# Designs tried in a protein design run: peptides against a protein of PDB entry 3EFO. Part 145

Target 1, 262 residues: chain A of PDB entry 3EFO
Amino acid sequence: SQLADLYKSCETDALINFFAKSAFKAVLHQPLKVIREILVNQTAHMLACYRKNCASPSAASQLILPDSMKVLPVYMNCLLKNCVLLSRPEISTDERAYQRQLVMTMGVADSQLFFYPQLLPIHTLDVKSTMLPAAVRCSESRLSEEGIFLLANGLHMFLWLGVSSPPELIQGIFNVPSFAHINTDMTLLPEVGNPYSQQLRMIMGIIQQKRPYSMKLTIVKQREQPEMVFRQFLVEDKGLYGGSSYVDFLCCVHKEICQLLN

## One batch from the design tools (peptide; made by RFdiffusion4, then SolubleMPNN)

Design b2_p17_8_s2
Fold by OpenDDE base, seed 5:
Structure b2_p17_8_s2 (fold): chain B 262 residues (1-262), chain A 17 residues (1-17)
Amino acid sequence: as target 1 above (262 residues)
Amino acid sequence: SSVAIDLNTIESYEPEI
C-alpha cells in the first residue's frame, strides 16, 4: 500500500533532525510542557497509524515498530531529555540558548551523533588492531569500575576512568603510576609514545574526522564531582533532571498508542 | 517489516544504533 511504502521510506535520523529543529523553533512561542506533549503525541500517532493500517495483527501487550523506525523511540527520548526542552531552574538561559543554536544548524549526521553519543570501551583495545572497538549502549550499566571508556557526541569528548582501572593502562595513557595521580584538569593527553597511547590517539583522531567542530576533551574520574556531567550523556538512563529512561519511554509510548487505538 | 517488542522483556530490547 501507499502508506506501507511511506513507512519503508522513512529515515529515523532525518525525522529526529526535523523534530529537533521544529521543537527548538517552537520554544520561542510555546510552553516547554506543550512542546514535549506534542512530540510524544506525534510519535504515538505515527506508530498507532502503522499498527492499525500497516502491521499484522499482534497482541496488545506488544509494541510494534516499523523496521525503519526501530530506533525512533530512543532518539526521541534523547530529544525530550535535552536541556532546551527541560523546565528546570538549574539549567541556565545561556546554556539553553547555546544548545538551541547549535542544533538549529546541525545536519542529519551531526544531530544523530549529538543526541546519541558513541561510547567506546577503551580498556578492551588491541594495540595490534586497526579497528575501532564496538560502541556500547549509553548507559551506566555498560560501565565498569575496572574499565576506561571514551564518549563523543560531536561537540565533547570524555575519557572516563573507573576507580579500579588497570594501572598499566593508566601508565600507558598518562605516564603516571596510579589513578590518584591522574590530573583531570588537562584537556590534552600527554604524548607518552607507547603503542597503547598511540592507538588511543588514533581512535580519537578517527572520531574527530569530518566533524565541523573540534571536540574538547574532558578527563573524568569515577566518583568525582565532574562525573555528574558525564552521566548526562548516558542518554538511555534516567536524566539528572527527571527525564525518563529509554525503557520507561517505550512503556510511555506503548500506553499512548493503546489510548489512541482503544 | 516490523519489530515486535515484548514489554515483559523490554529491558533486553537493544536495537542497533
Scores: peptide ipSAE 0.595, ipTM 0.950, DockQ to the pose 0.871
Fold by OpenDDE base, seed 2:
Structure b2_p17_8_s2 (fold): chain B 262 residues (1-262), chain A 17 residues (1-17)
Amino acid sequence: as target 1 above (262 residues)
Amino acid sequence: SSVAIDLNTIESYEPEI
């Protein structure tokens, strides 16, 4: 059917870009709660229509998505949890306005990275490999106290250090003897010059490539106060100020779809 | 094609990003 063909041809990244810009325009005229509700409603209606008209019959315990939209919910949840739409107290008005304006000018590729960051396990780096480490899901469950992770969303770059991160890696990256000696006020990594430092810098360079803005680097120590800022980018986790986890959002979407169809 | 997500085991669902 024409409708089935439409869903098959859908591009989730383009849809998210469109929804983001639409929502961010609406911020000027509508309450944030209403905007979020509209986004969830639109998502549910679109997926309900697919289930009704395009999908094969399935059990009530299953959420059915077209393959072209298999990642729509995760990105939609990221959009819903963005500071522009949540208005978290720890985020300044200026920062919210800045992010809003940036997204309004973002292309599809930029917005995709912006809403779902890359989270790379830097502690697993093979200094002899030219490949980037495989990204992990943006969730605290993927972090480890023994690990070091690089997070990037096209605007910000965070280097997160576990409290038990290996001293040899700390020395390799920062040229200090231990976690306690790391200065989190630094916005640049020192040029230590060893293979590990060079590889990390290369990775950071690759991530920065083809991005319209120079990403600000923030060093984050686990269990220190600034880690709370970092945690807001773990977009699959439950938000501190009303945002849902990815799992909870999927359940929410499923419930909404069922309500529409039953 | 369609993707079916079982809500009973949703915690294990991780689509490729």
Scores: peptide ipSAE 0.604, ipTM 0.953, DockQ to the pose 0.879
Fold by OpenDDE base, seed 1:
Structure b2_p17_8_s2 (fold): chain B 262 residues (1-262), chain A 17 residues (1-17)
Amino acid sequence: as target 1 above (262 residues)
Amino acid sequence: SSVAIDLNTIESYEPEI
């Protein structure tokens, strides 16, 4: 059917870009609460239509998504939790205005990265490999006290260090003997020159490549105050300011679909 | 093609990003 073909050809990244720009434009004349409600309703309606017209009958306990939209909910949740749509006290009015304008001009690839960051376990780096480490889910559950992670969303870059991160890696990256000696006020990694440092810098360069803005590096130590800022980019987790976890959002979407179809 | 997510095991659902 034409409708089935439509869902098959759907590009989630393009949809999210469209929804983001539409929502961010609406901020000028609609309350944030209303905008978020509209986004949820639109998501539910699209998925309800699919379930009704395109999908095979399934149990009521199941959420059915077209394959083309299997990641739509996670990105939609990220959009809903963005500081432009969900105001946060720590984010200034100017910063929100700035981000709104940035997203309004973002291409599909930029907005995708912006809403769902790359989180890379750099403690697993193979200095002999040219391959980037596989990204992990943006959740605290994927972090390790023994790990070192690089997060990037096209605007910001964070290097997160577990309290038990390997001293040899600390030495390799920062040229200091221990975690405690790392200066988190630094915005640049030192030129240590060893293979691991070089590999990390290469990875950072690849991430920065073709991005329209230079990402400022923030070094974050686990359990220190700046980690709170870093955690805001773990977009699958529950937000502190009313944002849902990914799991909770899936449940919410399911309930909304059921309400539409029952 | 459809993806079916069982709400009883929703915590294990991790589609490729």
Scores: peptide ipSAE 0.607, ipTM 0.954, DockQ to the pose 0.897
Fold by OpenDDE base, seed 4:
Structure b2_p17_8_s2 (fold): chain B 262 residues (1-262), chain A 17 residues (1-17)
Amino acid sequence: as target 1 above (262 residues)
Amino acid sequence: SSVAIDLNTIESYEPEI
C-alpha cells in the first residue's frame, strides 16, 4: 500500500530535523508546554497510524514501530528535552536563543548529532589503531569512574574524567600525575606529544571534521559542579528539569498510541 | 518490517543509533 511504502521510506533524521525546526519556530508564538504536547501527539499519531494500518496485530504490552522509525522515539525525546523546548536554568536565555538559531539552519546530519551526541570511551583507545572507539549510549549507566569519555554534539565538546581515571592516561593527556592536578579551566589540551595524546587529538580532529562550527572543549571532572552541565547531554537519562528518560518516553508514547486506537 | 518492543523488558531495548 501507499501508506506502507511511505513508512518504509521514512528517514528518522529528516523527520527530527523537520520537527525540530517547526518546534523551534513555534517557540516564538506558543507556550513551550503546548509545543512539547504537539510533538508527542504528532509522534503518537504517526505510530498509531502505522499500528492500525500497516502492522500485524500485537499484544497491548508491545510498542510497534516501523523499522524506519525504530530510533524516532529516542531522538524525539532528545528534542523534547532540549533547552530550547525545555528551559533549563543552567542555560542562559541568550544561549537558548543561540541554539535555536543554530538548529534552524542545521542540516539533517548536524541536527542528528546535535540532539543525540557522540559519547566515546577514550580510555579504551589503542594508540596503534586508526579506528575511532565505538560510541556508547548517552547515559550515565555507560560511564565509569575509571573511564575517560569524550562527548560531542557539533557545538560542544566535553572531556569527562572519572574520579578513578587511570593516572597513566591522565599523564598521557595532561602531563600531570593525577586526577587532582587536572586544571578544568583549560579549553585546550596540552601538546604533550606522546602517542596517546596524539591519538586523542586525532580523534578530536576527526569529530571536528565537516562540522560547521568549531566545538569548544570543556574538561569535566566527575563529581565537580560543572559535571551537572555535562550530564544534561546524557540524553537517555531522566532530566533534572522535567525531561523523561528514554524508557519513560517509550512508555508514554505507547500509552498515547493506545489511547488513539481505542 | 516492524520492531516490537515489549514494555516488560523495555529497559533492554537499545536500537542502534
Scores: peptide ipSAE 0.595, ipTM 0.951, DockQ to the pose 0.885

Design b2_p17_8_s4
Fold by OpenDDE base, seed 3:
Structure b2_p17_8_s4 (fold): chain B 262 residues (1-262), chain A 17 residues (1-17)
Amino acid sequence: as target 1 above (262 residues)
Amino acid sequence: SSVAIDLNKIEDYEPDI
């Protein structure tokens, strides 16, 4: 059917870009709560239509997504939790205005990265490989106390260090003997010059490559105050300011779909 | 094709992002 073909041709990154720009435009004239409700409703309507008209019959307890939209909910949840749509006390009016304006000009690739950051387990780096480590899901569940992770969203870059991160890697990256000696006030990694440091710098360079803005580096130690800022970028987790986890959002979307179909 | 997510096992659903 024409409708089935339409769903097959959809690209989630393009949809999210569209929804983001539409929502961010609406911020000027509509309450944030209303905008969020509209986004949820639109998501539910699209998926309800698919379930009704395109999908094979399935149990009501299952959430059915077309392959083209299998990641739509996670990105939509990221959009809904963005500081432009979900006000946070620590975010100034100017910062919200700035982010709104940035997104309004972002291409598909930029907005995709902006809403769902790359989180790379750099503690797994093979210094002999030129390949980037595979990104992990943006959730605390993917972090480890023994790990070191690099997060980037096109605007910010974070280097997160577990409390039990390997001393040899700490020395390799920072040229200090232990976790306790790392200075988190620095915004640049030292040029240590060993293979691991060079590889990390290469990865950071690749991430920065072709991005329109220079990402400021923030070094974050696990269990220190700045980690709270870092955790806000773990977009699949439950937000501190009323944002749902990815799992909770899936359940929410399912309920809305059921309400539309029943 | 479609993806079916069992909400009772939703924590196991992790599509490639």
Scores: peptide ipSAE 0.552, ipTM 0.938, DockQ to the pose 0.878
Fold by OpenDDE base, seed 5:
Structure b2_p17_8_s4 (fold): chain B 262 residues (1-262), chain A 17 residues (1-17)
Amino acid sequence: as target 1 above (262 residues)
Amino acid sequence: SSVAIDLNKIEDYEPDI
């Protein structure tokens, strides 16, 4: 059917780019609450239409997504939790304006990475391999006190260290004997020269080469104050300034779809 | 093709991103 073909041809990254730019333009003439409601409604209507007209019959307790939109909800939730669309006094006008302007100029690939960062478990690196480690979901549940993780969103790069990070890895990356000795004020990794350090630098280089802007590196120790900034990029979790976890958002979308179809 | 998400096991839904 014509509708089935439409959903098959849908590109989620392009849709998110479109929704982001449309929403961020609307901020100039519509209340933020209304904009967020429109985004949720548009998502629900699109998915309700699919369920009604294109999908095979299924239990009402299931959320049905076309394969082309399997990641639409997670990206939409990230968009809804962006500071531009949040009505919180803790977010400065300048920060809102800055991020709004950035997204308005982003291509599809840029906005995809911006809304959903890449989170890499660096502690699992094979120094003999040139392959990047597999990214994990952007959630605190995927972090470990024994782990070291690299996060990048095209604008920022974070190196997060668990409180129980292996001393050998700390020595390899920073040339210091322990977690306590790491200087978090540095924006560049030292040139230690061992295979692990070289591999990490290579990975960082690969990530940077694919992006139009130079990403600033921030070193983050678990349980220190700057970790709160890092946690804002764990986009599947509940937002610090409000907003749903990914799980909560899926439930919200399902309820909205049911309301449309019942 | 469609993906069905069981809301009782929603935490298990982890599509490739």
Scores: peptide ipSAE 0.525, ipTM 0.931, DockQ to the pose 0.833
Fold by OpenDDE base, seed 4:
Structure b2_p17_8_s4 (fold): chain B 262 residues (1-262), chain A 17 residues (1-17)
Amino acid sequence: as target 1 above (262 residues)
Amino acid sequence: SSVAIDLNKIEDYEPDI
């Protein structure tokens, strides 16, 4: 059917870009609560339509997504949890305005990265490999106290260090003997000159490549105050300001779909 | 093709992003 073909050709990244820009435009004249509701409703309607017209019969306990939209919910949740749409007093008007302006000019690739950051386990680097480590899900559950992670969303870059990060890696990156000696005020990694340092710098360079903005590096030590900022980018987790976890959002979407079809 | 997410195992659903 024409409808089935439409879903097959759907580009989730393009949809998210569209929804983001539409929502961020609407912020100027509609309440944020209404905008969020509209986004959820639109998501539910698209998926309900698929379930009704394109999908095979399935149990009520199952959420059915077209393959082309398998990641739509996670990105939509990220959009809903963006500071532009959250309307929390903890978020400054200036920050909201800034991010709104940025997203309004973002291409599809930029917005995709912006809403769902890359989180790379740097502690797994093979100095003999030129390949980037595989990104992990943006959740605290994927972090390790023994790990070092690089997070990038096209605007910000964070190097997160677990409290039990390997001293060898700390030495390799920072040329200091331990976690305690790391200076988090640094915005640049030292040029230590060892293979690990060089590889990390290369990775950072690759991430920065073809991005419209220069990402400022923030060094984050686990359990220090700046980690709270970092955790906001763990977009699959429950948001600090009331946003749903990815799992909760999936349940929410399912409920809305069922409501539309019943 | 479609993806079926079992809500009872929703925590295990991790599509490639």
Scores: peptide ipSAE 0.522, ipTM 0.932, DockQ to the pose 0.885
Fold by OpenDDE base, seed 2:
Structure b2_p17_8_s4 (fold): chain B 262 residues (1-262), chain A 17 residues (1-17)
Amino acid sequence: as target 1 above (262 residues)
Amino acid sequence: SSVAIDLNKIEDYEPDI
């Protein structure tokens, strides 16, 4: 059917870009709550239509997605949790305006990275390998106290350090003997010159490649106050300001679909 | 093709992003 073909041709990254720009434009004329509701409703309607017209019958306990949209919910949740769409007083008008302006000019690739960051376990780096470490899901569950992670969203770059991160890696990256000695006020990594430092810098360079903005580096220590800012980029988790986790959002979408079909 | 997510095991659903 034409409808089935439409779903097969769907590009989730393009859809998210479109929804983001549409929503961010609507912010000027509509309440944020309404905009969020519209986004959820649109998502549910698209998926309900698929389930009704394109998918094989399935159990009520299952959420059915077209393959082309298998990651749509996670990106949609990221969009819904963006500061531009949140009505929390803790979010400044200036920050909303800034991010709104940025996203309105983003291409598909830029917005994809912006809404769902790359999170790389750099403590697993093989200095003898030319391959980048595989990105992990943006969730606290993927962090470890013994780990060091690099997060990038096209605008910001974070280097997160577990409280028990290996001293040898800390020394390799920062040229200091321990976690406690790391200065989190620095915005540049020192040029230590060892293979690990060079590899990390190369990775950072690759991430920065083809990005329109120079990403500011922030060093984050686990259990320090600035970690709360970093956690906002763990987009699959429950948001600080009441945003849903990815799991909660999937359940929400499923419920909405069921309501539409029943 | 379709992806079926079992809501009883939703934590196990981790598509490639």
Scores: peptide ipSAE 0.524, ipTM 0.929, DockQ to the pose 0.881

## One batch from the design tools (peptide; made by RFdiffusion4, then SolubleMPNN)

Design b2_p18_3_s1 (from b2_p18_3, 7 letters changed)
Fold by OpenDDE base, seed 4:
Structure b2_p18_3_s1 (fold): chain B 262 residues (1-262), chain A 18 residues (1-18)
Amino acid sequence: as target 1 above (262 residues)
Amino acid sequence: LKLVSSRRSGDAWLYTFE
């Protein structure tokens, strides 16, 4: 059907960009609660329509997403958890205004990266490979104490180090003997010059490529204070300011769809 | 409700809750 074809051709990243800009425009004249509800409702309506008109029959206990919209819920949840749409006193007006303006000027690719960061397990780097490491889901569950991860969202870049990060990698990246010796105040990696360091720098360069903003590097040690900031970018986890985890949001969307169809 | 499984079914994804 025509509708089925529409869902197959759906560009989720474009939708998220649209929803983000629409919502961020609406904050000027509508309550945040209403905006959030609208976003959830719109998501549910789109998916309910799919279930009703396009999807094969399935149990009521199942959420059905077309492949083209597989990541719609996770991105939508990220949008809902953005500081612009949160009613928390801990978030300054300036920060809200800043991020609002940033997103309002973002293209589809930029907003996609902004709402869902790249999280790369660089501890698995093959220095002989030209391929970037495969990104992992932005959740604490995907981190490891033995791992080193690079996170980037187009505005910020973090290098997260587990407490048990391999000393050889630490030496390779920072030219220090251990985790404890890493200076987290640095915003640039040292010019160590070994293959691993060079590969990491190359990856960072690729990530920075064609991004409109220069991403400052923040070195984050696991269990140190700055990790709190880093964790805010693990967007699939429960938000610090009351936002839902991805799984919880899926459940929410499922319930909403059921309400629409029953 | 808790998400217990997910799988691909044709051109769709199924998420099962219990």
Scores: peptide ipSAE 0.621, ipTM 0.956, DockQ to the pose 0.919
Fold by OpenDDE base, seed 5:
Structure b2_p18_3_s1 (fold): chain B 262 residues (1-262), chain A 18 residues (1-18)
Amino acid sequence: as target 1 above (262 residues)
Amino acid sequence: LKLVSSRRSGDAWLYTFE
């Protein structure tokens, strides 16, 4: 059917871009609460329609997502947790205005990366390979105290180091003997020159390519104060200002769909 | 409600809650 074909051809990244810009435009003339409700309703309606008209029958206790929309909920949750749509007094008007304007000018690729960062386990790098490591889910549950991770969202770049990061990798990246010796005030990696260092720099360069803004590098040690900022980019976790985790949002969407179909 | 499982079914994903 035409409807089934429509869902198969759906591009989640394009939808999120559209919803983000629509919501951010609406901020100027509608209450934030209403905007958030509309976004949730739109998500639920799209998925309810799929369940009703396209999906194979399944138990009412199950949420069904077409493959084309398998990441729609996680992106939508990221949008809902963006500072532009939050009414928290801790968030300045200037910050809201800034991010609003940024997103309003973003293309599909830009907004995709902005709302859901790349999180790369660089401690798994093979210096003999030219392939980028596979990204992991943006959640603390995917981090390891023994690991080193690179996070990028098109605007910011973080190098996160676990407290038990391998000394050999620390030496390779920073040319220092231990975790304690790493200077987190640096905004650039040192020119160490060994294969691992060069590969990491190459990866960072690839990530930076074709991005409209130069991403500032922040080096983050686990359990230090700046890690709090880093954790805000682990978008599948609960937000600092009360935003839901991805799993919690899935529950919310499921309930809403059930209400629409009952 | 809590998510207890997820699996692929054809071209769709199924999330089970209880």
Scores: peptide ipSAE 0.621, ipTM 0.957, DockQ to the pose 0.920
Fold by OpenDDE base, seed 1:
Structure b2_p18_3_s1 (fold): chain B 262 residues (1-262), chain A 18 residues (1-18)
Amino acid sequence: as target 1 above (262 residues)
Amino acid sequence: LKLVSSRRSGDAWLYTFE
């Protein structure tokens, strides 16, 4: 059917870009609460239509997503948790205006990365391999105290270090003997020159490639105060300002779909 | 509700809640 074909051809990243720009335009003339409700409703309606008209029968306790929209909920949740759509006193007007302007000019690839960052476990790097590490889900549950992770969203780049990061990797990256010796005020990695350092720099270069903005590097130590900023980019977790986790949002979407169909 | 499992089924993904 035409409808089935539509869902198969759906590009979630394009949809999110459209929804984001539409919502951010609507901010100028509609209440934030209404905009958020519309976004959730649109998500639920799209998925309800799929369940009703395209999906194979399944239990009422199951949420069914077409393959093309597998990540629609997580991106939608990220959009809903963006400061532009939040009415919190902790968020300045300038910050809202800034991010609104940024997203309004972003292409599909830019907005995809912006809403859902890349999180790379660089502690798993094999210096003898040409393969880049596979990104992991943006959640605290995917971090490790023994790990080192690079996060990038097209605007910011973070190097997160676990408290038990391997000393040999710390030495390789920073040329210091231990975690305690790492200077988090640095915005550039030192030119250490060993294979691991070179590979990390290469990865950072690849991430920066073809991005419209130069991403400033922030070095973050686990359990230090600046880690709070980093954690805000773990978009699948519960937001600082009351935003839902990804799992909670899935539950919300499921309930709304059920309500629409029953 | 809590998510208890997820799996691929053909061209779709199934998330089971309890």
Scores: peptide ipSAE 0.624, ipTM 0.957, DockQ to the pose 0.952
Fold by OpenDDE base, seed 3:
Structure b2_p18_3_s1 (fold): chain B 262 residues (1-262), chain A 18 residues (1-18)
Amino acid sequence: as target 1 above (262 residues)
Amino acid sequence: LKLVSSRRSGDAWLYTFE
């Protein structure tokens, strides 16, 4: 059917870009609560239509997503949790205005990365490979105390270090003997010159390539104060300011769809 | 409700809640 073909050809990244810009435009003349409700409703309606007209029959306890929209809910949740759409006194008007303007000028690729960062387990790097390590989901549950992770969202870059990061990798990256010796005030990695260091630098270069903004590097040690800032980019987790986790949002969307169809 | 499983079914994804 034509409708089935439409869902198959759907470009979720383009939709998210559209929804983001539409919502961020609407904040100028509509209450934030209303905007958030509209976004949730739109998500539910699109998926309800799919379930009703395109999807194979399934149990009422199941949420069904077409492959083309499998990441729509997670991106939508990220949008909903963006500071521009939050009514929290902790977020300054200036910060909301700043991020609003940024997103309003972003292309599809930019907004995709902005709302859902890349999180790369660089402790798994193969120095002989030219391929980037496979990204992991942006959640604390995907981190490990033994791991080292690089996070980038097009504006910021973080190098997160677990408290039990391998000393050999720490030496390779920072040229220091242990986790405790790492200087988190650094914004640039030292030129150590070993294969691992070079590979990491290459990866950072690839991530930075063709991005409109130069991402400053922040070194983050697990369990230190700056980690709290880093954790705000783990977008699948519950937000600091009351936003839902991805799983909670899926549940919410499921309930909304059920209400629409029953 | 809580998510208990997820799987691919053809060109769709199924999330099961209980």
Scores: peptide ipSAE 0.623, ipTM 0.956, DockQ to the pose 0.902

